Peptides against a protein of PDB entry 3NZW. Designs and how they scored, part 59

Target 1, 212 residues: chain A of PDB entry 3NZW
Amino acid sequence: TTTLAFRFQGGIIVAVDSRATAGNWVASQTVKKVIEINPFLLGTMAGGAADCQFWETWLGSQCRLHELREKERISVAAASKILSNLVYQYKGAGLSMGTMICGYTRKEGPTIYYVDSDGTRLKGDIFCVGSGQTFAYGVLDSNYKWDLSVEDALYLGKRSILAAAHRDAYSGGSVNLYHVTEDGWIYHGNHDVGELFWKVKEEEGSFNNVIG
Target 2, 222 residues: chain B of PDB entry 3NZW
Amino acid sequence: QFNPYGDNGGTILGIAGEDFAVLAGDTRNITDYSINSRYEPKVFDCGDNIVMSANGFAADGDALVKRFKNSVKWYHFDHNDKKLSINSAARNIQHLLYGKRFFPYYVHTIIAGLDEDGKGAVYSFDPVGSYEREQCRAGGAAASLIMPFLDNQVNFKNQYEPGTNGKVKKPLKYLSVEEVIKLVRDSFTSATERHIQVGDGLEILIVTKDGVRKEFYELKRD

## One batch from the design tools (peptide; aimed at target 1 G23, target 2 D126)

Design b2_p22_6_s4 (made by RFdiffusion4, then SolubleMPNN; from b2_p22_6, 10 letters changed)
Fold by OpenDDE base, seed 4:
Structure b2_p22_6_s4 (fold): chain B 212 residues (1-212), chain C 222 residues (1-222), chain A 22 residues (1-22)
Amino acid sequence: as target 1 above (212 residues)
Amino acid sequence: as target 2 above (222 residues)
Amino acid sequence: LPPSPDLRILPGAVDTGAVVGK
């Protein structure tokens, strides 16, 4: 798995691969590792697929209940705290979760929280999470700047996942790409790694370790 | 040491068509190297045009299917006989599975039916309730033998239009029920040849808007 | 527990790559 999220002048980019594995077996190439909690809030998934899928869906329900009770959208801070509190209660039970809660509120603006099953909750501008995270960081850190255009930021997110998919055997399938703005998240498509790799290689002249 | 789980072998396979879905399973039940039964159905009509199989440890599979059938019953009681949609069924089954997160049902679960638009739907589950809607999925003992075949023949992976130098993929299209049945039969016939836990009989449940139809085919009885 | 069939994993490594800026 490789997931990433970063803040920039244009909001938040979220990019994830879509591979699930069971040991050496590729269980799926089409896993949705982003949960769309509401039009302004996303959650990413890494670790146990069921743990992430179940509890992030549960989180969505809690966020909806908040909206109903308080008559306003839940903050990213509060949403991430709900999840953090939940997993902390299960600490030691064997949950496996590495998630980023990404969203926009008027109060907070674009916001990213990292939450994992160890009880860690961190606010930040850049996170890569998964077995391929170091590969993604290599590309992301080398090219990141706050002043990226939306187009460049989207490409950078996609390109970073592609790099991880290339080097991490546990990452691949496709890239799912999101842009979060004040108007909510925008889905920027599913990009098959097989096709994307060759396209990028040709256009950039990159990946020269592979002979086509 | 005590092992609470058994392995009863077998294989199941789901394929979604345009306006139908198929869920198939062999009828062999084994323990270790012994055949317990040559005809033990493991694919079930659960009502509301939903078919289900939970393959692996049969005791767990049967328990899960019974719980789901009961869930359907209570859904009708509580919601004025409303039909349970396939997506809602999938969510329900997730909760059934995840409810035993720390002592899981030792099964690979697949359900098939029609979505609310009348399109074929297949959902697959891991033992603890991760689920995904897919066009096809193999589960059980011979899943590793069949799934790559389905990738190639249902999703047309690694197939290209002739004369395009591999630049144009074979377009995705729905398969007819006849073609799907052929693929299912070929899958199980092939799996039976190479896996000792698969064989004896093949039962196929076909879900259409008109209901559930069942077909049976003999497999190798070795 | 014995190996479960098709236990789907999204392999993860946890690292604090947090950058706090603008």
Scores: peptide ipSAE 0.288, ipTM 0.787, DockQ to the pose 0.276
OpenDDE base, seeds 1, 2, 3, 5: peptide ipSAE 0.263, 0.264, 0.270, 0.265; ipTM 0.775, 0.789, 0.790, 0.784; seeds 1, 5 fail the geometry check

Design b2_p22_7 (made by RFdiffusion4)
Pose (drawn by RFdiffusion4):
Structure b2_p22_7 (pose): chain A 212 residues (1-212), chain B 222 residues (1-222), chain P 22 residues (1-22)
Amino acid sequence: as target 1 above (212 residues)
Amino acid sequence: as target 2 above (222 residues)
Amino acid sequence: PLPPPAWSAPPPPLPAAPATRP
């Protein structure tokens, strides 16, 4: 698994791979590691497939309950805390999740929270989570500028997940892109590494190792 | 010490067609190197046009299928006999499985039917509720032998248009019920050849808008 | 004893910390 989300001039970029594993067995290449909590809230998933899916889906129900009760969209900070506090209650029971809660509110602007099953909760501009996180940090950190165009930022996030899908035996499948503005999240497609790799290699001239 | 889990072998397979779906499984049940039964059904019609199989530790698989069938019964009781759609059944199974997160049903579960548009549907589950909708899935002992074959023959993976210099991928035309039954039978004869826990019989459940049909085929008994 | 099915293996553990710029 490789997931990343970063803030920049144009809002937030979220990118994830789609590989699921059972050890060295590729369980699936077509899993959805991003959950649309609501039109302005996204959650990313890494770790235990069932823990992430179950608790993030539950988080969506909790956020919806907040809107009905307060007649107002839940903040990114509060939404990430609900998950952070829930996971903390289970500390020591073996839950396994590296998560990112990304969204936009007039009150907070573009906002990113890293939340994991250790109970750690961190607000930040850039996060890469998962077995492939360091591979994504290598490409993302060396080309990141606050002033990236929406187009360039979307590409960097996509390229970073691609770098991880190439080097990490436990990451791959396809790349799912998202862009977050004050009007909510915009889905930017599912890019199969099976074609995305060769295309990027030709057009970019990178991945100069692998023989084509 | 006491081990609450055992392994009863068996292999299951699910393929979704445009307007049908199939869920197949061998009828052999095993413990270690012995055969408990050469015919012990492992794929079930749970009503509302849903078939399911929970493969791995059979006691757990039976408890789960029994609990789900009772769930459909109560769904009707509580919601004015409304039909439980396959997507709804999948989320329901997720909660049943995750409910034992700290003492799991040790099973790999697949269900099949039609979605609300009448299209074929297959869902597969992790032991603790992780699930996804798919075109096909192999589960159980020979899953590692069969899933690669299905990626090739069902989803045409790694296959290209001849003479296109590997540039044009083989189109994803869709399989008929006849072509699917062939892939299923071939899959199980192959799995019976290479995996000692697979054999004796093959039972397929076909699901269409008209309901659930069953077909049975003998397999090598060695 | 026979080996368990490939689908019974747990996924790799997550890293101790996320990769991030301070």

Design b2_p22_7_s1 (made by RFdiffusion4, then SolubleMPNN; from b2_p22_7, 7 letters changed)
Fold by OpenDDE base, seed 4:
Structure b2_p22_7_s1 (fold): chain B 212 residues (1-212), chain C 222 residues (1-222), chain A 22 residues (1-22)
Amino acid sequence: as target 1 above (212 residues)
Amino acid sequence: as target 2 above (222 residues)
Amino acid sequence: QLPPRAEDAPPPPLPAAPQMLP
């Protein structure tokens, strides 16, 4: 798995691969590793697919309850804290989760929290999570700027996942791409890694280690 | 040390068409190298035009299917006989599976039916309730033998338009029910040849707007 | 609502389920 999220002047970019594995077996190439918690919040999945899918869906229910009770959208801080508190109660039980909770509220602006099953909760500007995270960081860190255009930021997210998909055997399938703004998330498509790789190679003159 | 799990073998396969879905399973039930039964159905009509199979440890599979059938019953009681949609069924099954997250059902679950638009739907589950809607999925003992074949023949993976130098992919299209049945039969006959836990009989449940139809084919009894 | 925790005998390692390695 390779997931990433980063803040920039235009909001948040979220990009993830879609491969699921069971040991050496490729279980799926089409896993949705972004959970649309609600129109304003995204959760990413790394680790146990069921753990992430179940609890982040549950988180969506909690966020909805908050909205009903408080007559206001939940903050990213509060949403991530709910999840963090939950997994902390299960500490030692064997949950496997590496998740990012991403959203944009008026009070917080664009916000990313990392939450994992160890009980860690971190606010930050850039996170890559998964077995391919170091590959993604290599591309992301070398090209990241706060002042990226939305187009360039989307491409950078996609390109970073592509790099990880290329080098990490446990990452691949496709890139799912999201842009998060104050108006909510926008889905920017599913990009098959096989097609994307050759396109990027041709356009950039990159991946010269591959003959084609 | 006591092992609470068994392995009863078998294989299941789901394929979604445009206005139908198919869920198939062999009828062999085994323990180790012994055939317990040559005809033990593992694909079930659960009502509301939903078919289900939970393949792996048969005791867990039967328990899960029974719980789901009961869930359907109570859904009708609580919601004025409203038909349970396939997507809602999938969510319900997730909760059934994840409710035993720390002592899971030892099964690979597949359900098939029609979505609310009348299109074929197949949902697959891991043992703890992760689920995905897919066009096709193989589960069980011979899943590793069948799934790559389905990738090629249902999703047309690695197929290209002739004369395009591999630059144009074969377009995705729905398969007819007849084509799907052929693929299912070929899948199971092939799997039976190479896997000892698959064989004896093939039961296919076809879901259409008109209901559930069953077909049976013999497999090798080796 | 939290799912119940199993209090039964510890199960053996399960077959590999689809996972995304952290």
Scores: peptide ipSAE 0.066, ipTM 0.749, DockQ to the pose 0.046
OpenDDE base, seeds 1, 2, 3, 5: peptide ipSAE 0.110, 0.057, 0.054, 0.051; ipTM 0.743, 0.754, 0.752, 0.745; seed 1 fails the geometry check

Design b2_p22_7_s2 (made by RFdiffusion4, then SolubleMPNN; from b2_p22_7 with P1Q P5R W7E T20M R21L)
Fold by OpenDDE base, seed 1:
Structure b2_p22_7_s2 (fold): chain B 212 residues (1-212), chain C 222 residues (1-222), chain A 22 residues (1-22)
Amino acid sequence: as target 1 above (212 residues)
Amino acid sequence: as target 2 above (222 residues)
Amino acid sequence: QLPPRAESAPPPPLPAAPAMLP
């Protein structure tokens, strides 16, 4: 798995691969590793597919209850804390989760929290999570700027996942891409790695380690 | 050391068409090298045009299917006989599976039916409730033999139009029910040849807007 | 209903293994 999220002047970019594995078996190439918690909140999934899918969906319910009770959207801080508290209660039970909770509130602005099943909760501007995270960081860190245009930021997110998909055997399938703004998240499509790789290679002159 | 799980073998296969879906399974039930039964159906009509199979440890599979059937019944009682949609069924099954997260049902679950738009739908589940809607899925003992075949023949993976130098992919299209049944039969026939836990009989449940139809075919009994 | 916190023996390695997102 490779998931990433980063803040920039235009909001948040979230990009993820879509491969699931069971050992050496490729279980799926089309897994949705982003849970759309609500129109303003995204959760990313790494680790156990069921753990992430179940609890992030549950998180969505908790966020909705908050909105109903408080007549205000839940903060990203609070949403991530709910999840963090939950996984902490299960500490030692064997949950496997590496998640990013991404969203926008007027109070916080664009916000990203990293939450994992070890009980870690971190606020930050840039996170890559999964077995391919280091490969994604290599591309992302090299090209990241706060002042990226939305177009460039989207491409950078997509491109970073592509790099990880290339190098990490546990990452691949496709890139799902999101842009989060004050108006909510916008889905920017599913990009098959097989097609995307050759396109990017040709256009950039990159991936010269591969003969094409 | 006591192992609470068994492995009863078998294989299941789901394929979604445009306005239909199929869920197929062999009828062999085995423990190690011993055939327990040559005809033990593992694909079930659960009502509301939903068919279900949970393949792996048969005791867990049967328990899960039974719980889901009961869930359908209670859904009708609680919601004025409303038809359970396939997507809602999938969510319900997730909760059934994840409810035993720390002592899982040892099964690969597949359900098939029609979505609310009348399109064929197949959902697959891991043992703890991760689920995905797909066009096709193989599960069980011979899944590793069949799934790559389905990738190629249902989703046309690695197929290109002739004369295009691999630049134009074979276009995706829905298969007819006849084509799907042929693929299913070929899959199970092939799997039976190469896997000892697959054989005896093939039961195919076909879901259309008109309901569930069953077909049976003999497989090798060796 | 939420799953109870408990430990149990993992299922033996079969094709029906939990899907992972490593």
Scores: peptide ipSAE 0.105, ipTM 0.740, DockQ to the pose 0.046
OpenDDE base, seeds 2, 3, 4, 5: peptide ipSAE 0.043, 0.102, 0.039, 0.100; ipTM 0.753, 0.756, 0.752, 0.746; seeds 2, 3, 4 fail the geometry check

Design b2_p22_7_s3 (made by RFdiffusion4, then SolubleMPNN; from b2_p22_7 with P1Q T20M R21L)
Fold by OpenDDE base, seed 2:
Structure b2_p22_7_s3 (fold): chain B 212 residues (1-212), chain C 222 residues (1-222), chain A 22 residues (1-22)
Amino acid sequence: as target 1 above (212 residues)
Amino acid sequence: as target 2 above (222 residues)
Amino acid sequence: QLPPPAWSAPPPPLPAAPAMLP
């Protein structure tokens, strides 16, 4: 898995691969590793598929209950705290989760929290999570700047996942790409890694380690 | 060390068509190298045009299916006999599976039916309740033999239009029920040839708007 | 109220292994 999220002048970019594995077996190439909690809030999934899918769906329910009770959207801080508190209660039980809660509220602005099953909760501007995270960081860190255009930021997110998919055997399938703004998240499509790889290689003159 | 789990072998396969879905399973039940039964069905009509199979440890599979059937019953009681949608069924099954997260059902679960738009639907589950809607899925002992075949023949992976120098992929299209049945039969006959835990019989449940029908085919008994 | 782990050290998974998002 490779998931990433980063803040920039235009909001948040979220990009994830879509491969699931069971050992050496590719279980799926089409997994949705982003949960759309609400129009302004996303969760990413890495680790145990069921753990992430179950508890982030549960988180979605908690967020909705908050909205119903409080008549306002839940903050990214509060949403991430709910999840963090939950996994902390399960500490030692064997949950496997590496998640990012990404969203926009008026009081917080664009916000990213990293939450994992070890009980870590971190607010930050840039996170890559999963077995391919270091590969993604290699591309992301080398090209990231706050002042990226939306177009460049989207490309950078997509390109970083592509790099990870190329080098990490546990990442691949496709790139799901999101842009989060004050108006909510925008889905920027599913990009098959196979097609994307060749396109990027041709356009950039990159990936010259591959003969094609 | 005590192991509460067994492995009863077998293989299951789901394929979604445009306005139908199929869920198929062999009828062999084994323990180690011994055939317990040559006809032990593992694909079930659960009502509301939902068919289900949970393949792996049969005791767990049977328990899960029974719980789901009971869930369907209670759904009707609680919601004025409302038909359970396939997506809601999938969510329910997730909860059944994840409810035993720390002592999982050792099964690969597949359900098939029609979505609320009347389109074929297949949902697959891991042992602890992650699930995905897919066009096709193989589960069980010979899943590794069948799934690549389905990737090629259902999803047309690695197929290109002739004369395009590999630049144009074969377009996706729905398969007819007859085509799907052929693929299912070919999958299981092939799996039977290469896997000792698969064989004896093939039972196919076909879900359409008109209900569930069953087909049975003999497989090798060796 | 969280369900306690009933089997914290399960045997090696059967062919039906949990899906992972590594």
Scores: peptide ipSAE 0.094, ipTM 0.760, DockQ to the pose 0.047
OpenDDE base, seeds 1, 3, 4, 5: peptide ipSAE 0.085, 0.032, 0.090, 0.092; ipTM 0.746, 0.754, 0.752, 0.749; seeds 1, 4, 5 fail the geometry check

Design b2_p22_7_s4 (made by RFdiffusion4, then SolubleMPNN; from b2_p22_7 with P1Q A19Q R21L)
Fold by OpenDDE base, seed 4:
Structure b2_p22_7_s4 (fold): chain B 212 residues (1-212), chain C 222 residues (1-222), chain A 22 residues (1-22)
Amino acid sequence: as target 1 above (212 residues)
Amino acid sequence: as target 2 above (222 residues)
Amino acid sequence: QLPPPAWSAPPPPLPAAPQTLP
């Protein structure tokens, strides 16, 4: 898995691969590793598929309950804290989760929290999570600027996942791409890694280690 | 140390069509190298036009299917005989599986039916309840033999339009029920030849708007 | 709702391994 999220002048970019594995077996190439909690809030998934899918769906329910009770959308801080508190209660039970809670509220602006099954909860501007995270960071850190255009930011997110998909055997399938703004998240499509690789190679003159 | 799990072998396969879905399974039940039964159905009509199979340890599979059938019953009681949708069924099964997260059901679960738009739907589950809607899925002993074949023949992976020098992929299209049945039969006959835990009989449940029908085919009895 | 506590003994490997998102 490779997931990433970063803040920039235009909001948040979220990009994830879509491969699931069971050991050496590729279980799926089409897994949705982003949960759309509400129109303004996203969760990313890395680690145990069931753990992430189950508890982030549960989180969605808790966020909806908050909205009903408080008559306003839940903050990113509060949503991430609910999840963090939950996994902390299960500390040592064997949950495997590496998640990012990304969203926008008027109160907070664009916000990213990292939450994992170890009980870590971190606020930050840039996170890459998964077995391919170091590959993604290599591309992302080299090209990241706060002042990126939306187009460039989207491309950078996509390109970083592509790099990880290329080098990490546990990442691949496709890139799912999101842009989070004050008006909510926007889905920017599913990009097959096989097709994307050759396109990027041709356009950039990159991936010269691959001879075809 | 005591092992609470067994392995009863077998293989299951789901394929979604445009307005139908199929869920197929062999009827062989084994323990180690012993054939317990040559006809033990493992694909079930659960009502509301939903078919289900949980392949692996048969005791766990039967328990899970029984619980789901009971869930359907109670859903009707609680919601004025409302039909359980396939997506809601999938969510319910997730909770059944994840409810045993720390002592999982030893099964690979597949359900098939029609979605609310009348389109064929197949959902597959891991042992602890992660699930995905897919066009096709193989599960069980010979899944590794069949799934790549389905990738090629259902999803047309690695197929290209002739004369395009590999630049244009074969377009996706729905398969007819007859085509799907052929693929299922070819899958199981092939798997039976190469896997000792697959064989004896093939039962196919076909879900359409008119209900569930069953087809049976003999497999190699080796 | 919460899942039950962990089993007292580690279970054997599952025939179909749980899917991971590494």
Scores: peptide ipSAE 0.088, ipTM 0.750, DockQ to the pose 0.046
OpenDDE base, seeds 1, 2, 3, 5: peptide ipSAE 0.035, 0.091, 0.028, 0.032; ipTM 0.745, 0.758, 0.749, 0.742; seeds 1, 2, 3 fail the geometry check

Design b2_p22_8 (made by RFdiffusion4)
Pose (drawn by RFdiffusion4):
Structure b2_p22_8 (pose): chain A 212 residues (1-212), chain B 222 residues (1-222), chain P 22 residues (1-22)
Amino acid sequence: as target 1 above (212 residues)
Amino acid sequence: as target 2 above (222 residues)
Amino acid sequence: SKVRSNIEDYVDDIFNAAKHDK
């Protein structure tokens, strides 16, 4: 698994791979590691497939309950805390999740929170989570500028997940892109590495190792 | 010490067609190197046009299928006999499985039916509730032998248009019920050849808008 | 060649993979 989310001039970019594993066995290439909590809230998934899926779906129900009660969209900070506090209650029981809660609220602007099953909760501009996180950091950190165009930022996030899908035996499948503005999240497609790799290699001239 | 889990072997397979779906499984039940039964059904019609199989530790698989069948019964009681859609059944199974997160049903579960648009649908589950909708899925002992074959023959993976210099992928035309039954039977004869826990019989449940039909085929008994 | 499978190994692999993935 490789997931990343970063803030920039144009809002937030979220990118994830779609591989699921059972050890060295590729369990699936077509899993959704991003959950759309609501029109302005996204959650990313890494770790235990069931723990992430179950608790993030549950988080969506908790956020919806907040809107009915408070007649107001839940903040990114509060939404990430609900998950952070829930996971903390289970500390020591073996839950396994590396998560990112990304969204937008007039009150907070573009906002990203890293939340994991250790109970760690961190606000930040850039996060890469999962077995392939360092591979994504390598490409993302060396090309990141706050002033990236929406187009360039979307590409960097996509390229970073691609770098991880190439080098990490436990990452791959396809790339799912998202862009977050004050009008909510915008889905930017599912890009199969099976074609995305060769296309990027030709157009970019990178991946110069692998023989084509 | 006491081990609450065992392995009863068996292999299951699910393929979704445009307006049908199938869930197949061998009828052999095993413990270690012995055969407990050459015919012990492992794929079940749970009502509302849903078939399911929970493969791995059979006691857990039975308890789960029994609990789900009872869940459909109560769904009718509590919701004015509304039909439980396959998507709803999948989320329900997720909660049943995750409910034992700290003492799991040791099973790999697959369900099949039609979605609300009448299209074929297959859902497969992790032991603790992780699930996804798919075109096909192999589960159980021979899953590692069969899933690669299905990626090739069902979803045409790694296959290209001849003479297109590997540039044009083989189109994803869709399989008929006849073509699917062939892939299923071939899959199980192959699995019976290479995996010692697979054999004796093959039972397929076909699901259409008209309901659930069953077909049975013998397999090598060795 | 003949092969054998074990469901407990399968579940352990899932849990170990989850730990590693995290």

Design b2_p22_8_s1 (made by RFdiffusion4, then SolubleMPNN; from b2_p22_8, 17 letters changed)
Fold by OpenDDE base, seed 3:
Parts: sequence; C-alpha cells; structure tokens
Structure b2_p22_8_s1 (fold): chain B 212 residues (1-212), chain C 222 residues (1-222), chain A 22 residues (1-22)
Amino acid sequence: as target 1 above (212 residues)
Amino acid sequence: as target 2 above (222 residues)
Amino acid sequence: SLTSYSILEDFEALKETAKFDV
C-alpha cells in the first residue's frame, strides 16, 4: 500500500493506490483505500484491510453521532482522537492500522492527522503511509511547495503514488485522487497505473529504466 | 500437532451481470487426499434473493452461513419484514466475521444478488471481514487458477481492440447469462483438470428479479 | 510447554496467511 496526504495553499491532496495482497497473492487491484466519512472528512487505509475498513467505518458512525448530538460537524482533531483512543484500547491485540484523517472545518481549516495502531497520533502537513511510503516521499519531497497550484498539487499526488506503485510490489492497481477544500472533498478519479505509467513516461521522458 | 482449522477444499465463483448475478461452487468435499463427499452443496439461498458461500474450512463456513440466515430472520422481525438489501447483508456479514477477529472463520466468503437498482452484485470477504463489491471473484482451492481467467474474460484484462496496436483496451460490457454460465462451466472444468480438491459436481445459483434458479452439471470424478 | 508454543505459532501463522493487507 501507498497512501499520501499533504496540505498546500489550495487545501489538501489525498492520493492512494488500490492493491490488496495476501502474501505474494494479489487479492485485489480495486480496493477503495479512502473512506468518505462525511462530505468534509476522509480516512485513508494502510495495514490490515479489515481492521482499517471496520474501524474507520465505525469512526464514521461516531462522527455522525457527534453531529446529531452537538448539532455541528465534528472537528478533524476530535475525529482523529476518537480513532486514536479506540486503537489504543486494542494496543497489543494485533491490530494493524496506518491511517490519515483528512478534512476541513471552519475552526481548523484544512487539517491532516496521522493515526496508527501503535497509538501514535500526529498532526502534520505531509504524510506518506504504507509499504511504498519511502518511494512516494522521494517524489513528493522533491517537488512539494506550499504554493503549488491545484493542478500541480493533484499531479504531484498522483505522480508520487505512481512512483511507489512502480517500485513497491505491494502497491499498484490504480490511483484514487481527492482534493479537499472548504466546500468539502472532491473526487478526481481513478487512474489505472498501467495506463498512467506509459502516459507519464511519454510526457515526462521519465522511467528510463523501463524500455517501452 | 493441534490445528484448529481444516481444509475441505472446493472452489467457488461469483459473477455479476447487468440484471442478474451468479454464484457457483463445486460439490466436492475433501480432507487431505480423501474425498468425504462428491455432493456436498456449499452455495446457499439465504432468502431475500441473496445467495451465499463461505469456502475453506467447512465447519466454519456452515457456522457463518447459519448465523447469517439467522440475521436475516432477525432483520425481518425488527424491520416489519423489510427485504434485506445486498449492501446491508454485506455489512452484516462483515460484523459476523470481524466479531471473530482474533479467532477467525477460516473461509473466503462470497455473496451474490441484486442491488437496490436491480443490478447484479457480488461481494467478496476476507476471513476477518474486509469486503468489496466486484464484478467477479473466485475463492477456494483453485482460486489462483480461475481468478486470472476471470480477469481476462469478465474484466477483459490484457485485451485490446484489433488494429489499434495495443493502444485501445477492449471496452467493458456486461455479459449475458448464457455467456456467464459458459464461463463458469469452463472455469470449473479446467480447474478440475488441474486441482485435486475440485471436481464431482458443479452447482450454479442464478439470481434474477424473479428469484433464485439452480443448475447442476457433472464434473470429472477422478 | 515447547509444544504449546509451537502450536500457537502455527495457528497465528494460519490466521495471517489468509487475511488481506493494504
């Protein structure tokens, strides 16, 4: 898996691959590793598929309950804290989760929290999470700046996942791309890695280790 | 050495069409190299136009299916006999599986039916309850043999339009029920030839708006 | 016992082999 999220002047970019594996077996190439919690809040999945899917779905329910009780949207900080508290209760039980909670509230602005099953909860501007994270960081860190245009930011997110999909055997399938703004998240499509690779190679003149 | 899980072999296969879905399974039940039964059905009509199979350790599979059937009954009781939708069924099954997260049902689960728009639906589960809606899925002993075939024949992977020099992919389209049945039969006949845990009989459940239809075909018995 | 440990190890390995990872 490779997931990433980063803040920039235009909000948040979230990009993820779609491969699931069971050992050497490619279990799926079409996994949805972004959970749409509400129109303003996203969760990402890395680790055990069931652990992430189950508990982030549960988180969605908790967020909805908050809205019903408090008559306001839950903050990104609070949502991430709920998940963090939950996984901490299971510490040592064998949960495997590396998640990012990304969203927008008027109070917080665009916000990203990293939450994992070790009990770590971090607020930050840039995270790559998964077996391919180092490959994604290589591209992302080399090209990131706060003042990216929305177009360039979207491309950078997509391109970083592509790099990871190329080098990490456990990442691949497609890139799912999101842009989070004050008006909520916007889905920017599913991009097949095979097609995307050749397109990028041709347009950039990159991936010269591969002969077309 | 103690092993709480058995392996009863077999293979299951789900394919979603436009207005139908198919869930098929062989009828062989095996332990090690001994055939326990040549006709032990593993695909079940669970009501509400939902068919289900949980392939792997048969004891766990049977337990899971029974629990789900019970869940359907309770759903009707609590919701004034409302039909359980396929997506709600999938969520329920996730909870059943994940409820045993630390001592899982050792099965690959597939359900098939129609979604609320009348479109064919197949959901696949790992042993601990992660699930995904897919157009097709193979599970069980010969899944590694069949799944690549389904990728090619249902999802048209690695197929290109003639005369395009491999630049244009074959467009996705729904298959007819006849085409799906043919693919299922070809899949299982081929798997039977190459895998000792697959054979004897093939049972196919076809879900349409009119209900569940069952078909049976003989497979090789060696 | 050593036997019990080995049994548990095998059991845990079986659980992990079949689950999906992302």
Scores: peptide ipSAE 0.381, ipTM 0.815, DockQ to the pose 0.107; fails the geometry check
OpenDDE base, seeds 1, 2, 4, 5: peptide ipSAE 0.355, 0.374, 0.378, 0.366; ipTM 0.808, 0.817, 0.815, 0.807; seeds 1, 2, 4, 5 fail the geometry check

